# Peptides against a protein of PDB entry 7PB4: the designs that were tried, part 167

Target 1, 105 residues: chain A of PDB entry 7PB4
Amino acid sequence: KMLNIKEYKEKLLSTLGEFLEDHFPLPDRSVKKKKKNIQESSVNLITLHEMLEILINRLFDVPHDPYVKISDSFWPPYVELLLRNGIALRHPEDPTRIRLEAFHQ
Target 2, 218 residues: chain B of PDB entry 7PB4
Amino acid sequence: DALQMAVGYFEKGPIKASQNKDKTLEKHLKTVENVAWKNGLASEEIDILLNIALSGKFGNAVNTRILKCMIPATVISEDSVVKAVSWLCVGKCSGSTKVLFYRWLVAMFDFIDRKEQINLLYGFFFASLQDDALCPYVCHLLYLLTKKENVKPFRVRKLLDLQAKMGMQPHLQALLSLYKFFAPALISVSLPVRKKIYFKNSENLWKTALLAVKQRNR

## One batch from the design tools (peptide; made by RFdiffusion4, then SolubleMPNN)

Design b2_p13_4_s1 (from b2_p13_4, 4 letters changed)
Fold by OpenDDE base, seed 4:
Parts: structure tokens; C-alpha cells; sequence
Structure b2_p13_4_s1 (fold): chain B 105 residues (1-105), chain C 218 residues (1-218), chain A 13 residues (1-13)
């Protein structure tokens, strides 16, 4: 039974990953190294899949404070997508923090 | 030149603690407006000014005026559009600025140098259909972007649900008609045969300017 | 949404 749950979870994660890659890919930042000194902070943007994993893990690991701080690696369109679809919520007092929605409450 | 000084002012901020901040701002804004409407702006100037207009660095009135004069001399970089979409999602611009941006994007669509990266944003634009203020303009944008590979069963369901909620809107019907063209098996509903595809506000704020740009690039 | 349903199913496991 436990093995079946793990396998099923892995299958769901894989299917979700494929869906996210197909429909919500990151834009290719052609970092054309134009030499202009704008420290475009070479912050590597994470995938939407990775962002969801962070949010899920935080909910399970720290259920009393399930909020994740939005970093520069969080692509703003992904944050907006999660908020608009009711998958994530902003902290009521700190708009720089988001949590996974509690689907069972 | 005067334009470089004006762009530099918006990018770097006021160089001097000028007591007359408002007069200086107005002077530079008028310079940008004059050049944009007369000659158009270079792609680099549009890149800088578009980001400024959407970043929330200035007030809504200033941002609106900047966005209204984002008229290309030749082309707009797709990278500028991708960056702009990111700024829209940060939430520092007004709802009216968002509407104006989508109107601008539709109006300037043919002047964007490449469409590959913009097409990758299809899912994000589609998600914006839920915003009642944006919906008419997003439908028009999606009509321009939609390829056969974008027409999926879940998107069809979302459009039909939206139509059930909002009624048979002309812009939704236009998009659904395009979806039916690409994937007739996914659209079971009889759509009225529209002889003419009509999107609201086809008369964009830039009609005269765009005619002038096309004449100069011929 | 399809995305929400997929995430919901994943969280419920």
C-alpha cells in the first residue's frame, strides 16, 4: 500500500511537471551578454514545478508557519498564476510571503 | 540630444535636487511625446521607457502618458514585451495601466520583431481572461497568437464556461471560432457564422501614429 | 482549474 502511494505520487509529480513545462515554460532569457554594467542579477529563475515543490514542502515541514518568502528566483508571472488560480495565498500582513492554499479547509 | 536627456532622466532619476521637479518632469515627458509621435522611438528607448512605465517608479498619470507614446520607429523587441509582462505581475501598476498595456500590445503586435517568446506566454495570457476588464483585449491578443497546438480541451472548457458566465460576447465568439477552425472536434456547440471578426476598440489610440510609421518604413 | 485540481490531488496524498 505505501509503495503504491509513493509510486502514484511520483506519477502525479511527473504528469504535473510535463503539464507545467508544456503550458507554462520559462522564457528563454537569451542572456545576450551585452556588456552594459546593469547587474542584471544573474538570479536563476526556478521552474513552476520547483516553486510548487517548495510551497508543498513548507506546508508539510512547518504547518504553523507555511509561508515562503518570495525571492528573486520567483518569476512574477508564476506567482501571479498561483494566486489567481487559488493555489497560493499572500500573507495578509506581508505581501512578500506566500503559502499553498489549504484545499481541505 | 534632448531625447537622450529625457530618457536618462526617467531611467536614472533627477540629477539635481531641483526645486522645480514637476516642471523638469513635464519638460522631459513632452520631449519623449514629441519625438515618439513625430518619428517614433528606437527599440532601446522603448525597452527602457516601457519598463519605467510599468515598474511603479512614477505616478499613474505619468506612467499612462509614457505608455501612450511607446510608438516604434521600426521594431519593438520581444524581450521588452516579456519584461513588461513580468512587471504587470508585480502589481505596482494600476488596473488602467494593465488595460492600456494590452491595448498597446495588440496595436503594436506587427511591429514586434519576433513572436517565439511571446507565444510561450500563451498560458499566462489565457489565465488573464478571468479579469473582466482585460478579457476583451486578451481575447484579441490570443486571437493573434493562437496556433493549432494551443487549442486544448481544457482551454475550450474554460472559454465555454466564461461564455456561460459573461454571455455571448463578440470577442469570446471570435476566439472560439478560431478554436473551432483549428480543432472542430473539440467544439460541439454551433457557433454563429460570423462574417466579420470584430474586436471592440479596433480603433486604437495609435491609428494615426501607426500609419505614419508604416509610411516611413516603406 | 486543471492546474488547481492537479495540485490539490498531489497535496492530498
Amino acid sequence: as target 1 above (105 residues)
Amino acid sequence: as target 2 above (218 residues)
Amino acid sequence: STLRLMVEELVEL
Scores: peptide ipSAE 0.376, ipTM 0.851, DockQ to the pose 0.275
Fold by OpenDDE base, seed 3:
Formats: sequence, C-alpha cells, structure tokens
Structure b2_p13_4_s1 (fold): chain B 105 residues (1-105), chain C 218 residues (1-218), chain A 13 residues (1-13)
Amino acid sequence: as target 1 above (105 residues)
Amino acid sequence: as target 2 above (218 residues)
Amino acid sequence: STLRLMVEELVEL
C-alpha cells in the first residue's frame, strides 16, 4: 500500500513536471545585448516546478508559518499564475510572502 | 535631443530640486507623445518607456499616456513584451492599464520583431481569459498566437466552459473556430460558419499611427 | 483549472 502511494506520488510529480514544462516554460533570456551600464542582475529564475516544490515543502515543514518569501528568482508570471488559479495565497499583511492554498479547508 | 532628455527623465525619475515637477513631467510627456505619433519610437525607447508605464513608478494617468504613445518607428523587441508581461504580473498597474496593454499588444503585434518568446507565454495569456475585462482582447491575442501545439483538450474545455458562462461571444467563437481548425476531433460542437471574424476594437486607437508606420517601412 | 487539480491531487497525497 505505501509503495503504491509513493509510486503514484512520483508519477503525479513527473506528470506535473511535464505539464509545467510544456505549457509554462521560462522564456529564454537569450539576447545579452552588450549594453554596458545596466547591471542586468543575472538573477537565475527558478522553474514553476521548483517554485511549487518550495511551497509544498514549506507547508509540510512549517505548517504554522507556511509562507515563503518571494525572491528575485520567482518569475512574476508564475506567482500570478499560482495566485489566479487559487493554488497560492498572499500573506494578508505581507504581500511579499505567499503560501500554498489549503485545498481541504 | 529633447526625446533623449524626456526618456532620461522617466528612467531616472524626477530630479529632487525642481519646484515645478508637474510642469516638467508634462513637458517630457508631450515630447514623447509628439515624437511617437509623428515618427514613432526606437525599439530601445519603447523598451524603456513600456517598462516604466507598467512598473507603477508613475500614476495611472501618466502610465496610460505613455502606453498610448508606444508606437514603433520600425519594430518592437519581443524582449520588451516579455518584460512587460512580467510587470503586469507584479500588480503595480491598474486594471485599465492591463486592458490597454492587451489592446496595444494586439495592435502592435505585426511590429514585434520575433514571436518565439511571446509564443512561450501562451499559457499565461490563456490564464488571463478568466478576467472578464481582458477576455475579449486576450481572445484576439490568442487568435494571433495559436498554433496546433497549443490546442490541448484542457484548453478546449476551458473555452467551452467560458462560452457556457458568458454565452457565444464573437471573440470566443473566433478562437474556438481556430481551435477547431487545428484540432477538429477536440471540438465536437458545430460552430456557426462565420464569414468574417470580428474582434472588439477593430478600430484601434493606433489605426492612423500604424498606417503611417507601415508606409515608412515599405 | 487543470493545474490546480494536479497540485491538489499531489498535496492530498
């Protein structure tokens, strides 16, 4: 029974990963135009999959404070996607923090 | 150059010492507006000003005016559009600014240099269909962007659900007709044969300016 | 949304 649940969870994660890659890929920030002066903070954006993993892990690891601080690695369209689909919620007092929605409450 | 000074003002922000901040702002806005409508703006100028208009750095009135004059001399960089979509998602711009942006994006679509990165944003645009204010314009944008690979069963279901909710809207029917063209097996429903596809805002705010741009680039 | 349903299913597990 437990093995079947783990395998099923892995399959779901894999299916989700494929879905996210196919439908919500990161844009290729290709053209480093050599413009001199703008410190393009080369902030590495994380995938939507990684973002969801962070949110899920936070919910399980720290259930009393399940909020994650939005970093510069969080691509704004991903944050908006999660919020609009009711997957994540903003902290009521701190808009820089988001949590995974409690789907069973 | 007066335009460079104006763009620099918006980029750097108001220098502390000017007692007459509003007059200076208005002067620079008028400079940008005049050049944009007469000659169009360079891709670099659009890149700067578009981001400013969507960043929430200035008030809604100023942002609206800037966005209305985002008229290219030749092309718009797709990178500018990708950045703009990011700014829209930060939530510092008004709903009216979002609507105006999608109207602008549809109007200027042919002047965007490349579409590869914009096509990657398909899912994000599709997610905006749930916004009733954006839906007509997003349908038009999606009509321009949709490829066969974008037509998926879950998106078909979403469009049909939207049609059930809001009725047989012309913009939604146009998009559904395109979906049926690419994937007839996914859409069992008979769609009315429309001789002409109609989207809202067939007469863009930029119609005259766009004609001028097309004439200059011939 | 399909995305929400997929995430919900994953979290319930």
Scores: peptide ipSAE 0.376, ipTM 0.846, DockQ to the pose 0.313
Fold by OpenDDE base, seed 2:
Structure b2_p13_4_s1 (fold): chain B 105 residues (1-105), chain C 218 residues (1-218), chain A 13 residues (1-13)
Amino acid sequence: as target 1 above (105 residues)
Amino acid sequence: as target 2 above (218 residues)
Amino acid sequence: STLRLMVEELVEL
């Protein structure tokens, strides 16, 4: 039974990963190094999968403060996607913090 | 030149010391508007100004005016559109600005240099269909973007659910008809054979400007 | 949404 749950979880993670990659990929940052000194701060954007993992882990690790601070690595369309689909919620007093929705409460 | 000074003003922001901030703002805004409607803007100028209009740096009235004059001289960079979508999601722009952006995007669609990255944003645009104010314009955008590969069962279900909620909207019917064309097996519902696809005429704001752009690029 | 359902299922495990 437990092995089946782990295997099922792994399968779900894999399926989710594939779904996210297929339907919500990061845009190719054409690092056109155009020579002009605009330090486009090459902020490394994380995948939607990684973002979800962070949110899930925070919910389980710190259930009394399940909020994650939105960093520059959080691509705004991903944040909006999570919020619009009811997967995440903004902190009521701090819009820079989001949490995973409590689906079982 | 006057345009470079105006763009630079919007990019760098008002220098603190100007007592006539509003007059200076209006002067630069009029400069941008005049050049945009007469000659169009370079892709680089659109890149800068589009980000400014959507960043929330200025008030809604200013942002609206900037966005209305995002008229290309030749082409719009796809990268500018990708950045713009990011800014829309930050939530610093008004709902009216978002609507205007999608109207602009539809109107200017043919002037975007490439579509590869915009096509990757398909899922994000599709997610915006749930916004009642955006839905008509997003349907039009999706109608322009949709390929066979985008027509998935879960998206069909979502469109049918939206139709059940909103009724038989012309823009939704147009998109569903396209979906049925690509994947007839996924849509068992008999769609009325509409001879004419009716989207809201998003181009009306730019009709004259678009004609001028097409004439210059012939 | 399909995405929500997938995430919900994952969190419930």
Scores: peptide ipSAE 0.381, ipTM 0.854, DockQ to the pose 0.299
Fold by OpenDDE base, seed 5:
Structure b2_p13_4_s1 (fold): chain B 105 residues (1-105), chain C 218 residues (1-218), chain A 13 residues (1-13)
Amino acid sequence: as target 1 above (105 residues)
Amino acid sequence: as target 2 above (218 residues)
Amino acid sequence: STLRLMVEELVEL
């Protein structure tokens, strides 16, 4: 039973990863236009998969404060996507914090 | 030149807390407006000013005026559009600014130099269909972007659900007809044969300017 | 959404 759950979880993670890559990839910001000094800080944006992993882990690790602070590595369209689809919620008093939605049956 | 000074003002912000801030702002805004409507703006100027308009650096009235004069001399960089979409999602701009941006994006679509990165944003645009204010313009944008590979069962279901909720809207029907064209097996519902596809005229605000841009680039 | 369903399934696991 436990082995089957782990394998199923791995399969779901893989399928989710593929889905996210296919439908919500990061834009290739690598157009290093050489020119001017706006150090747009090469903020290393994380994938949507990584973002979800962070949110899931926080929910399980700290269920009483499941909120994650939005960092510069969080691509705004991903945040908006999660919020609009009801996957994440903003903290009611701090819009810089988001949590995974508790999907109660 | 006067335009560079104006763009620099918006980029760097006002240097001095002088009492004449509003007069200086208006002067620079008028400079940008005059050049944009007369000659169009360079891609670099659009890159800077578009981000400013969507970043929430200035008030809604100023942002609206800047966005209305985002008229290219030649082309708009797709990178500017990708950045703009990011700013749009940060939530520092008004709902009216978001609508105006999508109208602008549809109106200026042919002047964007490349579409590869914009096509990668398909899923994000599709997610915006649930916003009633954006839906007509997003449908138009998706109509321009949709390829066969974008037509997925889950998107078909979402469009049909939207149609069930909103009724047979012309913009939804246009997009559904395109989806049926690419993937007829996914859409079993009979769509009315429309002789003409009608979207809201997003171009109306820029009609004269767009004609001038097309004439200059011939 | 399909994305929501996939995430829900993963979390319930």
Scores: peptide ipSAE 0.380, ipTM 0.852, DockQ to the pose 0.281

Design b2_p13_4_s2 (from b2_p13_4, 4 letters changed)
Fold by OpenDDE base, seed 3:
Structure b2_p13_4_s2 (fold): chain B 105 residues (1-105), chain C 218 residues (1-218), chain A 13 residues (1-13)
Amino acid sequence: as target 1 above (105 residues)
Amino acid sequence: as target 2 above (218 residues)
Amino acid sequence: SLLRLMVEELVEL
């Protein structure tokens, strides 16, 4: 029974990863326009998959404070996507922090 | 020149010392408006000003006026559009600004230099269909962007659900017809044969300006 | 959304 659950979880994660890659890929910022003065914010954006992993891990690791601080690596469209779909919630007092929604409550 | 000074003002923000901040702002805004409607703006100027309009740096009235002046001289950079979509998601712009942006994006679609990165945003645009105020314009945008690879069963279901909720809206029917064209097996429902596809506000705010741009670039 | 359903299922496991 436990093996079947693990296998199922792995399959779901894989399916989710494929779905995210197919439908919500990061834009290719590689067009380095040579123009001098735009401070290319060298900040590497993380994938939506990585963002979800961070949120899930935080919920399990620190259930009493499940909020993650939004970093510069968080692509704003991904944050908005999670919020719009009810997957994540903003902290009521600190809009720079988000948590995974508690789906069972 | 006057335009460079105006763009610089919006980029750098108001210099502390001017007692007449409102007059200075209005002067620079009028400069941008005059040049944009007369000659169009360079891609670099649009890049700067579009980001400013959506960043929440200025009030809604100013942002609206700037956005209305995002008329290209030749082309709009795809990168500017990608950045703009990012700003829309930060939540510092009003609902009216979002609507105006999608109207602008549809109106200026042919002047965007590339579509590859914009097409990658397909899923985000599709997610915005749930917003009743945006839905007509998003359908139009999706109609312009949709490729065969974008037509998926879950998106078909979502569109049919929206149709059930909102009724047979012309913009939704147009998009569904395109979906059926690419993937007839996914849409079992008979769609009315429409001779003409009509989207809301086919006469956009920029009609005259766009005609002028097309004439200059021929 | 399909995304929500997939995430919900993952969290419930």
Scores: peptide ipSAE 0.305, ipTM 0.779, DockQ to the pose 0.294
Fold by OpenDDE base, seed 4:
Parts: sequence; structure tokens; C-alpha cells
Structure b2_p13_4_s2 (fold): chain B 105 residues (1-105), chain C 218 residues (1-218), chain A 13 residues (1-13)
Amino acid sequence: as target 1 above (105 residues)
Amino acid sequence: as target 2 above (218 residues)
Amino acid sequence: SLLRLMVEELVEL
């Protein structure tokens, strides 16, 4: 039973990953190397899949403070997508922190 | 030149603690407006000013005026549009600015140099359909962007649900008609055969300017 | 949304 749950979870994660890649891909930042000193913050944006994994893990690892700080690696459209679909919530006092929605509470 | 000084002011902010900050701001804003409406702006100038207008650096009144004068001389970079969409999601701009941006995006759509990256944003635009203020303009944008590969059963369901909630809106019907064209098997509902698709005339704000741009680029 | 349903299922797991 436990093995089946793990395999099923992995399959769901894979299916979700494929769905997110197909429908919500990151824009190809053509890092045109133009030398202009604009600190193009070379911050590697994470995928929506990775963002969800971070949020899920935080909810399970630290249930009393399930909030994740929004970093520069969080693409703003992804954050808004999660918020608008009721998948994530902003911290009521700190807009720089978000949590996964508690779907069963 | 005067335009470079004006763009530099908005980009870098006021250099001197000038006592007359408002007068200086108005002077530079008028310079940008005059050049934009007369000749259009270079793609680089639009890139800078569009970012400023959506970043929340200035007040809503200033941002609105800047956005209204984002008129290209020739082309708009798709990178500027991608960056702009990111700024919209940060939430530092007003709802009215968001509406104005989508109106601008529809009006200027043909002047964007490429569409590859914008097409990748299809899902994000589609998610914005739930915003009642944006919905008419987003439908128009999606009508311009939609390809066969974008027409999926879950999106059809979402559009039908939205129609059930909002009623048979002309802009929503236009988009559904396009979906039915690409995937007739997914839409069992008989849509009224509209001979002419009518969207809200988002271009009205820039109609005169766009005519002038088209005449100069011929 | 399909996205929400998929995430909900994943979390319940």
C-alpha cells in the first residue's frame, strides 16, 4: 500500500510537471550578453513545478509557519497564478510571504 | 536632446533636489507626450518608459499618462511586453493601469516585432479572464493569439462556465467562435453565427496616432 | 481549475 502511494505520488508529480511545462512555461530570456551594466540580476527563475514543491514541502515540514518568502527566483506571473487560482495565499501582514492553501481545513 | 533628458529623468529620477519637482516632472512628461504623438518612440524608449509606468515608481496619474503615450515609431520589442506582464503581476500598479495596458497591448499588437514569447504567455492571459474589468480586452487579445494547440477541453469548459456566469457577452462569443473553428468537436453548443466579430474599440485612444505611424512606415 | 485539482490531489497524498 505504501509503495503504491509513493508511486502514485511520483506519477502525479510527473503529470503535473508536464502540464505546467506545456501550459505555463518560463519565457526564454534571451540573455543577450549586451554588456550594459544593467545588473540583469542573473537570478535563475525556478519553474512553477519547483515553486509548488517548495510550497508543499514547507506546509508539511513547518505546519505552524507554512509561509515561504518570495525570492527573486519566483517569477511574478507564477505567484499571481497561484494566488488567483486559490492555490496559494499571501501572509496577511507580510505580502512577501505566501503559503499553500489548506484545501481540507 | 530633450527626449533623452526626459527619459533619463524618469529612469534615474530627479538628479537635483529641485524645489520645483512637479514643474520639472510635468515638463519632461510633456516632452515625451509631444514626441510620441508626433513621431512615435523608439523601441528602446518604449522599453524604458513602459517599465517605469508599470513599476509603481510614480503615481497613478503619471503612470497613466506615460502608458497613453507608448506609441511606437516602428516596432515594439516583445521583451518589453514580457517584462510588462511581469510588472502587472507584482501588483504595484492600479486596476485602471492594468486595463489600460491590455487596451494598449491589443491596439499595438501588430507593431510587436515577434510573437513567440507572447504566445507562451497564453495561459497567463487566459487566467486573467476571471477579472471582470479585464475580461473584454483579454478576450480580444486571446482572439489574436489563439492557435489550434491552445484549444483544450479544460479551456472550453472555463469559457462556457464564464459565459454561464456573465451571460452571452460579445467578446466571449467571439473567442468561443474561434475555439469552435479550431476544434468543432469540443463545442457542442450552437453558437450564433456572427458574420462580424466586434470587440470593444480599445484602439480609440490611439486611433489617430496609429494612422500616422502606418503612414510613416509605408 | 484543473491546476487546483491536481495540486489538491497531490497534497492529500
Scores: peptide ipSAE 0.321, ipTM 0.832, DockQ to the pose 0.275
Fold by OpenDDE base, seed 2:
Structure b2_p13_4_s2 (fold): chain B 105 residues (1-105), chain C 218 residues (1-218), chain A 13 residues (1-13)
Amino acid sequence: as target 1 above (105 residues)
Amino acid sequence: as target 2 above (218 residues)
Amino acid sequence: SLLRLMVEELVEL
């Protein structure tokens, strides 16, 4: 039974990863190195999968403060996607912090 | 150049607490508007000004006016559109600005240089269908973007659910008809054979400008 | 949404 749960979880994670990659990929930052000094802030954006992992881990690791600070690595469309789909919630007092929705409460 | 000064003002912001902030802003805004409607804007100028209009740096009235004059001289960079979508999601712009952006995007769609990156945003646009104010314009955008590969069972279900909630909206019917064309097996429902696809005339705001752009680029 | 359902299922495991 436990092995089946782990295998199922792995399969679900894989399926989710594939789904996210297929339907919500990051835009290719065409690093067009055009020479002009626009410091394109080289902030590496994380995948939606990674963002979800961060949120899930925070919920389980720190259940009394399950909020994650939105960093520059958080692509705004992903944040909006999570919020609009009821997957994440903004902190009521700090809009720069989000948490995973408590699906079981 | 007056246009460069105006764009620079919006990009860098007002340098000094001049008592005439509003007059200076209006002057620069009028400069941008005049050039945009007469000649169109360069892709680089559109890139800068779209970001400004959607970033929440200025008030809604200013942002609306900037967005209304995002008329290309030749082309719009797809990168500008990708950045713009990002700014829309930050939530610093009004709902009316979001609607205007999607209207603009539909109106200017043919002037976007490439579609590869925009096609990658398909899922994000599709997620915006749940917004009642955006839905008509998003349907039109999706109608322009949809490929066979985008027509998935879960999206079909979502569209049918939306139709059940909102009724048989012309824009939803148009998109569903396209979906049925690409994947007839996924849509068992008989769609009324509408001879004419009716989207809201999002182009009406730019009709004259678009004609001028097309004439200049012939 | 399908995304929500998938995430919900993942969190419930």
Scores: peptide ipSAE 0.324, ipTM 0.836, DockQ to the pose 0.316
Fold by OpenDDE base, seed 5:
Structure b2_p13_4_s2 (fold): chain B 105 residues (1-105), chain C 218 residues (1-218), chain A 13 residues (1-13)
Amino acid sequence: as target 1 above (105 residues)
Amino acid sequence: as target 2 above (218 residues)
Amino acid sequence: SLLRLMVEELVEL
């Protein structure tokens, strides 16, 4: 039973990863590398998959404070996507913090 | 030149010590407006000013005026649009600014140099359909962007659910008709054969300017 | 949304 659950979880993660890559890819920033010196801080944006992983891990690791601080690596459209779909919630007092929504209530 | 000084003012921000901040702001704003409506703006100027308008650096009135004069001389960079979408999601702009942006995006769609990156944002635009204020304009944008590969069962279901909730809106019907064209097997519902697709006239704000841009680029 | 369903399933796991 446990092996089947692990395998199923891995399959779900893989399927989710593929779905996210297909439908919500990061914009290719590679085009602007050439000309203008505006050091737009090459903030390394994380994938939506990585963002979800962070949120999930925080929920399990620190269930009493499941909030993650929005960093510069969080692409704003991803944050908005999670919020609009009811996957994440903003902290009521600190809009810079988000948590994974508890779906089992 | 006067335009460079004006753009530089908006980019660098007002110098704290000026007693006549409002007068200076208005002067530079009028300069940008005059050049934009007369000649259009360079892609680089649009890149800078569009980000400023959506970043929340200035008040809503100023942001609205800047956004209204985002008229290209030739082309708009798709990168500017991608950045703009990011700023919209940060939540520092008003709902009215978001609506205005989508109207602008639809109106200026043909002047965007490339569409590849914008097409990658399809899912994000689609997620905005649930916003009642944005829905008509997002439907129009999606109508322009939709390819066969974008027509998925889950999106069809969402559109049908929206139609059930909102009724048979002309903009939803237009998008659904396009979806049915690409994937007839996914839409079993008989759509009324509309002879004419009607979207809200997003271009009305820029009609004269767009005509001028087309004339200059011929 | 399909995304929400997939995430919900993953979290339940």
Scores: peptide ipSAE 0.316, ipTM 0.819, DockQ to the pose 0.316

